Peptides against a protein of PDB entry 6NYY. Designs and how they scored, part 124

Target 1, 212 residues: chain A of PDB entry 6NYY
Amino acid sequence: KHFEQAIERVIGGLEKKTQVLQPEEKKTVAYHEAGHAVAGWYLEHADPLLKVSIIPRGKGLGYAQYLPKEQYLYTKEQLLDRMCMTLGGRVSEEIFFGRITTGAQDDLRKVTQSAYAQIVQFGMNEKVGQISFDLPRQGDMVLEKPYSEATARLIDDEVRILINDAYKRTVALLTEKKADVEKVALLLLEKEVLDKNDMVELLGPRPFAEKS
Target 2, 212 residues: chain A of PDB entry 6NYY as posed
Amino acid sequence: KHFEQAIERVIGGLEKKTQVLQPEEKKTVAYHQAGHAVAGWYLEHADPLLKVSIIPRGKGLGYAQYLPKEQYLYTKEQLLDRMCMTLGGRVSEEIFFGRITTGAQDDLRKVTQSAYAQIVQFGMNEKVGQISFDLPRQGDMVLEKPYSEATARLIDDEVRILINDAYKRTVALLTEKKADVEKVALLLLEKEVLDKNDMVELLGPRPFAEKS

## One batch from the design tools (peptide; made by RFdiffusion4, then SolubleMPNN)

Design b2_p22_6_s1 (from b2_p22_6, 8 letters changed)
Fold by OpenDDE base, seed 4:
Structure b2_p22_6_s1 (fold): chain B 212 residues (1-212), chain A 22 residues (1-22)
Amino acid sequence: as target 1 above (212 residues)
Amino acid sequence: MGTSLEDAPSFDEMLDQLIAER
């Protein structure tokens, strides 16, 4: 309990119990977090959901916590499912509200960074080839790209393809599971915090064996 | 950074912007 709370504080920041969300804000956050949670539930290579909350923490209005895998090596499949899970909040907002928030913008930024890393650092794209270049960190001056302008355009095109593929996969999944997203969102509005057991009670057992 | 309720660009607009920044 105390150790988990300490980890939660480090990862999510201190719960700002003083920040009262308006009902419409709370609803938006609930559906956003439900999108992440449901995407993670039905994606085989996604990290197992530990907790989902709509209680504001730090600068966040809600969060989904996953069992931290001390994983240093990721497969292409794992990275794709992680991208889909990250897009889950945005896709949920689109499906239910026809609009997206700035929270969904931050998630797309993370997905974009992951896509560039897969193509440029990990060599996971057949068209670009088995290249590995250092990507500028967010906020670092774009040092001279070690590749031609033609290669830069190819990378940008393949990044767009990869992100669109992840987006389409997420849209298909959450459209199929729309009722489950709504169930999770509604339960979040009631309980404010859900754990794995709440998800099992609501959705049934996760269809994938937890890799211990 | 958590969910904010401020309006955000569309997927395509934001993706184009993010790609253009790289």
Scores: peptide ipSAE 0.120, ipTM 0.731, DockQ to the pose 0.707
Fold by OpenDDE base, seed 3:
Structure b2_p22_6_s1 (fold): chain B 212 residues (1-212), chain A 22 residues (1-22)
Amino acid sequence: as target 1 above (212 residues)
Amino acid sequence: MGTSLEDAPSFDEMLDQLIAER
């Protein structure tokens, strides 16, 4: 109750109706956000969807809001499902329009960062091994990598494999659920904002028990 | 940067660019 009210207050204040999306842009955003929403709905380890919106906010044309689990520890499976959810927008655009937008690039950057973190920081890749290196932050001088060029190439290859696996998983899921993505997108175009109840009405209850 | 309707590079092209930047 108190947390929901706090979220509503933060959400209600910053709806600067300042960017009117053109109808075609609005359609693209609706399908993009529907892709995220549906991927999150059908992925076990994805965070529960709270709200999906195609109303532009200062940093994005649309958004899906999830209840972040206060988790400090993530499994490889959880990170994979999160990557798939993040790819959901891009995959939806490809399925429905045969093209991708610049919004899909930002999602791929996040996925790429996650993949590198899994392999280099968390030691989650068997080929690279149980290594943990500090990744340079954006803007840090690329200090000497603590590993050989051969290891760097191996890391890059395994990152590509991991992202491609997440991509293929997302394509398979959203292709299977294509009708659900369309239902969500069409309802977004009508209502501009959907909540969890709207999603339950459209798709049925989420097939995974919400971990309290 | 505002999300533009401009066609983005393919998945593979974009991925290659992102990997090359790291």
Scores: peptide ipSAE 0.146, ipTM 0.737, DockQ to the pose 0.629
Fold by OpenDDE base, seed 5:
Structure b2_p22_6_s1 (fold): chain B 212 residues (1-212), chain A 22 residues (1-22)
Amino acid sequence: as target 1 above (212 residues)
Amino acid sequence: MGTSLEDAPSFDEMLDQLIAER
């Protein structure tokens, strides 16, 4: 109990018991978090879901918590599935509401950062080549790009392709699993917090063998 | 004030903005 609460505080922040969500906001959060949860459930290389919550914590109105993998090295396939999982909230909002919240925008920023890192830091793009540049951290004045404008444009184009591919994959997945997203969202509205067991009861066992 | 469905930038517009900010 105390240890789980400590981990939850580190990952999700302190529960803001004082923040009352309006019913429509709560509904939006439930479908957003259900999108993340379902995408993560049906993507092989996504991290296993531990907990999904629509209880406001810190700056977030909801969150999905995943089992931390002590993994230091990621494949391109793993990074793609993580991008898709991150897009799951946005895609769910689009499918169910035809609108995007600020939470979905923040997820797109994370996906964009991941795409740039894959192409520029990890050399995971064949067109750009096996280049590794130190990306300036958010807030560092990018004085001089270590590459030409032509290379910059190529990077931007390949980033867009990668993100669009992840987006399309997520749309296809959550459209196929639309009923499962709805089930998770409705159960979230009832219970406010779901664990792995709730997800197994609702969706069945995760289709991928737990990497022991 | 509920942001109207009409005012939400498209995925491509948001992506273009994020790319342009880098």
Scores: peptide ipSAE 0.159, ipTM 0.725, DockQ to the pose 0.311
Fold by OpenDDE base, seed 2:
Structure b2_p22_6_s1 (fold): chain B 212 residues (1-212), chain A 22 residues (1-22)
Amino acid sequence: as target 1 above (212 residues)
Amino acid sequence: MGTSLEDAPSFDEMLDQLIAER
């Protein structure tokens, strides 16, 4: 309890109990968070879901909290499933509403950043090769890219491919699991907060053994 | 405010924009 609350405070910030979501906004958030939750549930290398909430905290209108693996090294497969999980909210909004929120845009930005990191920093792309360059942080003076314009274009192309692959994978998954996304979203609208046990009750046990 | 699909950039358009910003 206390440890979970501490992690919730770190991830979600201070609960702004004062932001009453309009019913339609609350519905959108519920399906968005359900998309993240269900994607994470059915992706082998995704972190296990601890909690999903549609209660506004800090700047977020909802969140999905995952048990961070005490893992400092991520595989390409883990990063892909994390990208898919991050796209889950957007894909859910598209499937159910045919519209996207600002939250979905922020998630795409995170996915894009991850894709660049995989290709440019981690050397996880065979075409680009085993190159590792420090990407300028947002706001740092873009020093001259340590690679040619041709390499930059190749990186951009491979980033696009990677993100599109993650997107298509997420669309396929959440389309297959559309009924599960609906169940989670509806229960979120009722309870506002779901834990792992609620997810097990709705969806059954997670099909992937928690690597202890 | 959720923008309608008609008014929101497509996934590909948004992706292209994000790539162009990098």
Scores: peptide ipSAE 0.137, ipTM 0.709, DockQ to the pose 0.349

Design b2_p22_6_s2 (from b2_p22_6, 9 letters changed)
Fold by OpenDDE base, seed 5:
Structure b2_p22_6_s2 (fold): chain B 212 residues (1-212), chain A 22 residues (1-22)
Amino acid sequence: as target 1 above (212 residues)
Amino acid sequence: MGTSLEDAPSLDEMIDELIAER
């Protein structure tokens, strides 16, 4: 434990030395990560927050780590809350700064991928129906779609609806919890790294019983 | 560089861009 933490600190500390964020960039990252953290905190089906950091690591300017659940089956509701959590960074930036950063693009990509998977792989959309098509992997030539152009348009429309619904839900949540996002962001700017205990001290216990 | 709200693509435009990249 202590040795792994020391290695992580050394790796994280070395990466911090190579990526100096400007004060305004650091502020943006803090609010972005606070958005993820707070969304995850107040969404029942989101994964529990393990760690949130504004210390640059690799290609990321900040990150939130969540405790992976040994869950192999997801409900539509669980997938929606995961989408909302993933949108939390972007929504926080919108609420506090009225701007979009490149950090949100990766999150939007993940959300888009999840929405497509729900509709075309898991059959979770009533309009599209109980279909399951293999999504092309990144880099696979999109050969002939196994469905009509009309079906493709329907899929795209329903994906957009699903993402917009998740976005609106996230906006509503983080607007309600705006003061909590601010508290987390300010504490991140001070401590650079927060854990679950820091979040409990700041926001109180997570309102959902931890599934042990 | 963050784009202002006025210059920021709508969520719909961003989704369309992501769809087009696939």
Scores: peptide ipSAE 0.013, ipTM 0.511, DockQ to the pose 0.272
Fold by OpenDDE base, seed 1:
Structure b2_p22_6_s2 (fold): chain B 212 residues (1-212), chain A 22 residues (1-22)
Amino acid sequence: as target 1 above (212 residues)
Amino acid sequence: MGTSLEDAPSLDEMIDELIAER
């Protein structure tokens, strides 16, 4: 309880009860968070959902909280499923509303960062090869990329491919699970906060054994 | 305000923008 609350405070910030979401915004957030939640539910290597909320916290209008695994090593498959989960909100908004929000752009930024890390830092791309370079931090002068312009273009192309693949995978999943996304979104609109038990009641048990 | 699909940059365009910012 106290540790979870502490993590919630660190990750989600304090609930700013002062931000009243308009009904349409609340609906958008509900479907966005439902997209994350459902993607995480049906992706084997996604982190288990702990909580999903449409109560504004900090700068976020909603959030999905996952149990971080104390995992220091990630496979390409795990990173892909995490990317798909991160895209779940955007994809849900597209499926249900035919629109995207700024929240979806922030998720895409995270996905892009992950894709670059996989290709440039982790050497997880066959075309780029087993290279590892430090990504420039935001605000660091773009030091001379330790690779040629041709390699830079290749990296950018492979990043795009990886993100598109994750996106397509997420679209396929959430299209298949569209009814589940809607169930979660509707329940979020009623309860504002869902836990793992609510998800089990709504969707059934997660199809993947919790790797203890 | 969500941008309509018509006005929203394509996924590819958004990726390109994010790539260009790096």
Scores: peptide ipSAE 0.015, ipTM 0.563, DockQ to the pose 0.341
Fold by OpenDDE base, seed 2:
Structure b2_p22_6_s2 (fold): chain B 212 residues (1-212), chain A 22 residues (1-22)
Amino acid sequence: as target 1 above (212 residues)
Amino acid sequence: MGTSLEDAPSLDEMIDELIAER
């Protein structure tokens, strides 16, 4: 109890019990979080879902909590599925509402940062090659890129390709699982909080064994 | 209020904006 609450406070912040979402905003959040949850459920290398909530906490209007793997090394496949899971909220909003929110923009920033890290830090792109450079942190002086302008353009192009591939994969998945996204969203609107057991009851057992 | 798909930038436009911020 106390440990879970501490993790929830760190990840989601304190529940803002005073932040009353409008019914339409609450609906948007429910479908957004359902998109994350369903994407994570049906992607092999996504982190196991622990909890989904549409109760506003800290700066977030909702959240999907995943079991953090104490994993120091990630494969390209794991990073791709994580990108798809992160895009799940945006894709769900697009499928159901034909719009994006600021929450979807924050997820896109995370995906973009991950894509750059894969290409520039981890050398995971065949065209760019085995390059490893530190990305400028937000607020660091834009240090001169240690590579040519031509290489910078190539990196930007390959980042775009990677994100678009992850996006298309997520669209295909959530379109196939559209009914499951709807079920999760509707149950979220009813219960406000879902756990792993609620997801199993609704969707069946996760098709992938939890790598402990 | 989220922008409608009609008014929302394409994924490519959003990526370009994020790239330009770097």
Scores: peptide ipSAE 0.016, ipTM 0.558, DockQ to the pose 0.319
Fold by OpenDDE base, seed 4:
Structure b2_p22_6_s2 (fold): chain B 212 residues (1-212), chain A 22 residues (1-22)
Amino acid sequence: as target 1 above (212 residues)
Amino acid sequence: MGTSLEDAPSLDEMIDELIAER
């Protein structure tokens, strides 16, 4: 409660009350955010949803907020589910509208970065092997890639495979849960903001025990 | 000539290809 209120105050202070979305844009955002929310709800290793909003914030037109896990170590499965959750918005737009909007660009970037990090930094890919290379940070001198061009191609291929697998998983999930995505989206259009309790009322309890 | 991260097919292109295969 106190943490949610503190986050709401911080978030509410960042809400651009001045950006009025057109009805169709608002609809797109609602289904996008519903996709994130529902994916996160039904993925075991996803972070628990705290809040989903279609109120524009900063650079985003909507957001899904999750309970930050005090987790410093992530498994491959956790990272995959996080990728799927991140793809949830785009996949929802595809399922409901048959089109992709620019709203998913940042999500795609995050997914790509995560996939690359899994393969190159964390050694989580069997074909690439147990390699760990530091990715150039923004502002670091573009150090030459410490691996061969053949390895670079393999990495690129495996990144694509990983993203594709996450995408397919997300499509399967949100197709199965299509009615739930729609329920969440419609309720978002009505309330503009949903919390965990709204989600429980709408979808039932999250099927995974919250690791306290 | 180091393949800049910019020359990687945009994730959008990759995803579009993945979507198009469906």
Scores: peptide ipSAE 0.008, ipTM 0.491, DockQ to the pose 0.063

Design b2_p22_6_s3 (from b2_p22_6, 10 letters changed)
Fold by OpenDDE base, seed 2:
Structure b2_p22_6_s3 (fold): chain B 212 residues (1-212), chain A 22 residues (1-22)
Amino acid sequence: as target 1 above (212 residues)
Amino acid sequence: MGTSLEEAPSFDEMVDELLRER
């Protein structure tokens, strides 16, 4: 309880009681968060869901909390499933509303950053090869890229391919699980906050054993 | 100020953490 609340405070910030979401915004947030939650539920290498909320907090209008795995090494499969989970909100909005909102901007940023990291830092792309370059940190002088312009273009292309593949995978998953996304979204609109037990009641046990 | 629907912990934080520990 205290630890979860501390994590919630660190991650979510103080509840911005002043942000009254309009009903349509709240609906959008509910389906967005349901997309994250359901994607995380049905992706093997996603982190287990702890909590999903549509209560606006310091960092966002809603959030899905996952139990991070204490691991320093990630597989390509793990990173892909995390990308899919991160895209879950955006994909849910597309499936249910056929529109793009600004709510997924940070998710797209995260996915983009992950894709670049996989390709240029982790060497996880066969076309780019076994190269590892430090991505310029925000505020670092963009030193000369250690690779040619042709390589930069190849990287950009492969990043787009990776993101698109993750997106398509997420679309396929959430389309298959569309009814589950709707169940979660509707319950979020009622309860505003769901935990793992609520998800089990709605969806059944997570199909993947939590690797302890 | 984009209404970020953030996953917490953010994937970015984990990627950043992975990048910092190297």
Scores: peptide ipSAE 0.025, ipTM 0.544, DockQ to the pose 0.098; fails the geometry check
Fold by OpenDDE base, seed 1:
Structure b2_p22_6_s3 (fold): chain B 212 residues (1-212), chain A 22 residues (1-22)
Amino acid sequence: as target 1 above (212 residues)
Amino acid sequence: MGTSLEEAPSFDEMVDELLRER
């Protein structure tokens, strides 16, 4: 309880009880968060869902909270599923509304950061090869890239490919599970907050064993 | 800044923008 609340405060920030979402905004957030939740539910290597909320907290209008893995080493497959889960909100908006909102921009930034780290830091790309470069920290003037402009272009291309692959995977998944996304979104609009048990009641047991 | 429900750029445009910032 106290630890979960502390994590909620760190991840979600303080509830902005003063921020009243308009009904249409609240609907968009519900489908966005439902996209994250459902993607996380049906992706094997995604973190287990703990809570999904459309109550505005911190800078977010909603959030999906997952059980953090005490894992220091991630596989490419795990990182891909995490990328897909992160894209779930945007993809849900696209599927249900035919439009995307700026709410997904932060998710895309996270996905892009992950993709870059996989390719440039972790050597997880066959074309770029077994390279590991420190990504410039925010504010570090990287005066010289440790690679050629041709390599820079290759990296950018492979980052785009990886993100697009994650996006397509997420589109396929949430299109298949469209009815489940709808169910979660509608229940979110009613309850504002769902937990793992609500998800089990709604969708059935998560198809993957929780790796303890 | 609260996530504005303004229409966002296309996926490819946003990816390209994010890549340019790096």
Scores: peptide ipSAE 0.057, ipTM 0.670, DockQ to the pose 0.653; fails the geometry check
Fold by OpenDDE base, seed 4:
Structure b2_p22_6_s3 (fold): chain B 212 residues (1-212), chain A 22 residues (1-22)
Amino acid sequence: as target 1 above (212 residues)
Amino acid sequence: MGTSLEEAPSFDEMVDELLRER
């Protein structure tokens, strides 16, 4: 209990019980979080969902919490599925509302950072090649790029391609599972918080064996 | 690991910001 609450505070921040969302905002959050939850459920290399909540915490309007894997090595396939899971909220909003909200900024930032890291740090892109450069941290003016302007443009193009591929994969998945996203969103609006057991009751067992 | 919904700029703006910071 105390340890879980500590992890929840680190991930989600303090519950802002005083923040009242408008009903339409709360609906948007529910479908957004349902998108994350369902994407994570049906992606083999996604982290198992522990908890999903539409109760505002800190700066967050909702959150999905996953079991942290003590994993030090990631495959390209694992990173792609993690990107898709991270895009699940935005994609759900598109599928159900046909609109883009500001709420997915942190998700898009994470996806973008992951895409850049795959291409310029991990050498996972065939066009760019097996190169590894330190990514500038946010706010670090890298005065000198270790690569040409042509390489910079290539990196930018390949980042967009990778993100678009992850986005399309997520759209395909959540379109196929649209009814499941709806079920999760509606249950979130009722219960405000769901756990793994609620997801099993609603969707059935996760189709991937948990690595013991 | 967790995902959080926060107030956010567009994807294109984020890409542009990341490109400018480089």
Scores: peptide ipSAE 0.090, ipTM 0.577, DockQ to the pose 0.267; fails the geometry check
Fold by OpenDDE base, seed 3:
Order: C-alpha cells, then structure tokens, then sequence
Structure b2_p22_6_s3 (fold): chain B 212 residues (1-212), chain A 22 residues (1-22)
C-alpha cells in the first residue's frame, strides 16, 4: 500500500484535482486510455498493465501505467508491439469518434522516435541496411549527417512505412477488440481508475503468461 | 513507461522539432 502510493506519486505526479474535464473531453480521454489498455492487454510483447486512469495528473489528462520489463535487449517484434500499444489511444479515438485529438501527440513522438531508432541505430531495416548512427540528442549540435541526402530520404520513407505498419496492426487489433475497448472506456467513466484486477474481471486473464 | 494524454503541439510540429533536433 504505502510503496504503491509512493510509486504512484513518483510516476503520476500530483493529481490536479482542479482540472475539471468537460464530459466530452473526459469521454475522449476514457476511450483513449482504454485503447492503450486493450492494445497492451492483447499484444504479447507489451508490458503488463498496472493501472489506467482518467484523472488528470500533471500535464496528462489520463494515463496507462505498465510494469516495465527489466530487459536490456529488445527484438523488432517487441518494439513493434510497444509501438502498437503506444498508438492504441489515437487508434481508439479514430475508431470511436472519427477524429484525432492533440492528446496523441506525445504518443506519436514516442512512436516516431522508436521508429527512427530501429532504422538508424539498431539496423533493423533491410533497405537502409546494417547501419548504426547515434541520433543527436535534443540540443546537440547537428554535426554533419554520416549519410547522404538520398539515405536521409530513404530513412524518412522507411520510418513512415514502419509507423504505418504499426498503425494498421493497431487498427486491426482494436477493431477486433472494439467491444472490449468500449467496456474499458465505460468502466473508466464510472470508476475513473482501473487496476489489473478490474481488467481481469472485465476482459478475462491476459492471454500471455506473465514472465515471472 | 506510462502513456499520457498531454496538451501537445501538432504531430508535424513534433516531427519537425525532432528532425530539427537531429
């Protein structure tokens, strides 16, 4: 109890009890977070869901919290499932509302960063090849790109392909699981916070064995 | 890692920012 509350304070920040979301905004947040939660539930290589909340915290209007796997090496499949889970919020909004909100921007940034890292740092793209470049950090002087402008264009194209593939995979999954996304969203609107046990009660046990 | 719905700039602005930071 005290340890979980301490972790929640560190990860979630202070609950902004003062930010009253309008009912339509709260609905959007609920379906967005339900999209993340359901995608993470049904993707093998996604991290296990711990908590989903539509209570605003810090700059976030809602959040899904996962138990990070202590792993130092990631496969291409693991990175893809993480991208799909990260796209789950935006895809849910598209499926249910036919609109995209600004709330998915941080998710898109994370997905974009992951896609670039896979292609230019990890050599995970066959067209670009077995290359590894250090991506400049935010604020680093862009030194001369170690590759040609033609290679830069190829990288950008392959990043878009990878993101689109992850997006399509997420659309397929959440379309199949649309009823589950709705169940989670409706329960979020009622309870504002769901834990793993609520998800098990609602959806059944996660179909993937938790690596102990 | 948590996913958070934040008030954030446009995707294009973020891609441009990420690309400019690169």
Amino acid sequence: as target 1 above (212 residues)
Amino acid sequence: MGTSLEEAPSFDEMVDELLRER
Scores: peptide ipSAE 0.152, ipTM 0.692, DockQ to the pose 0.221; fails the geometry check

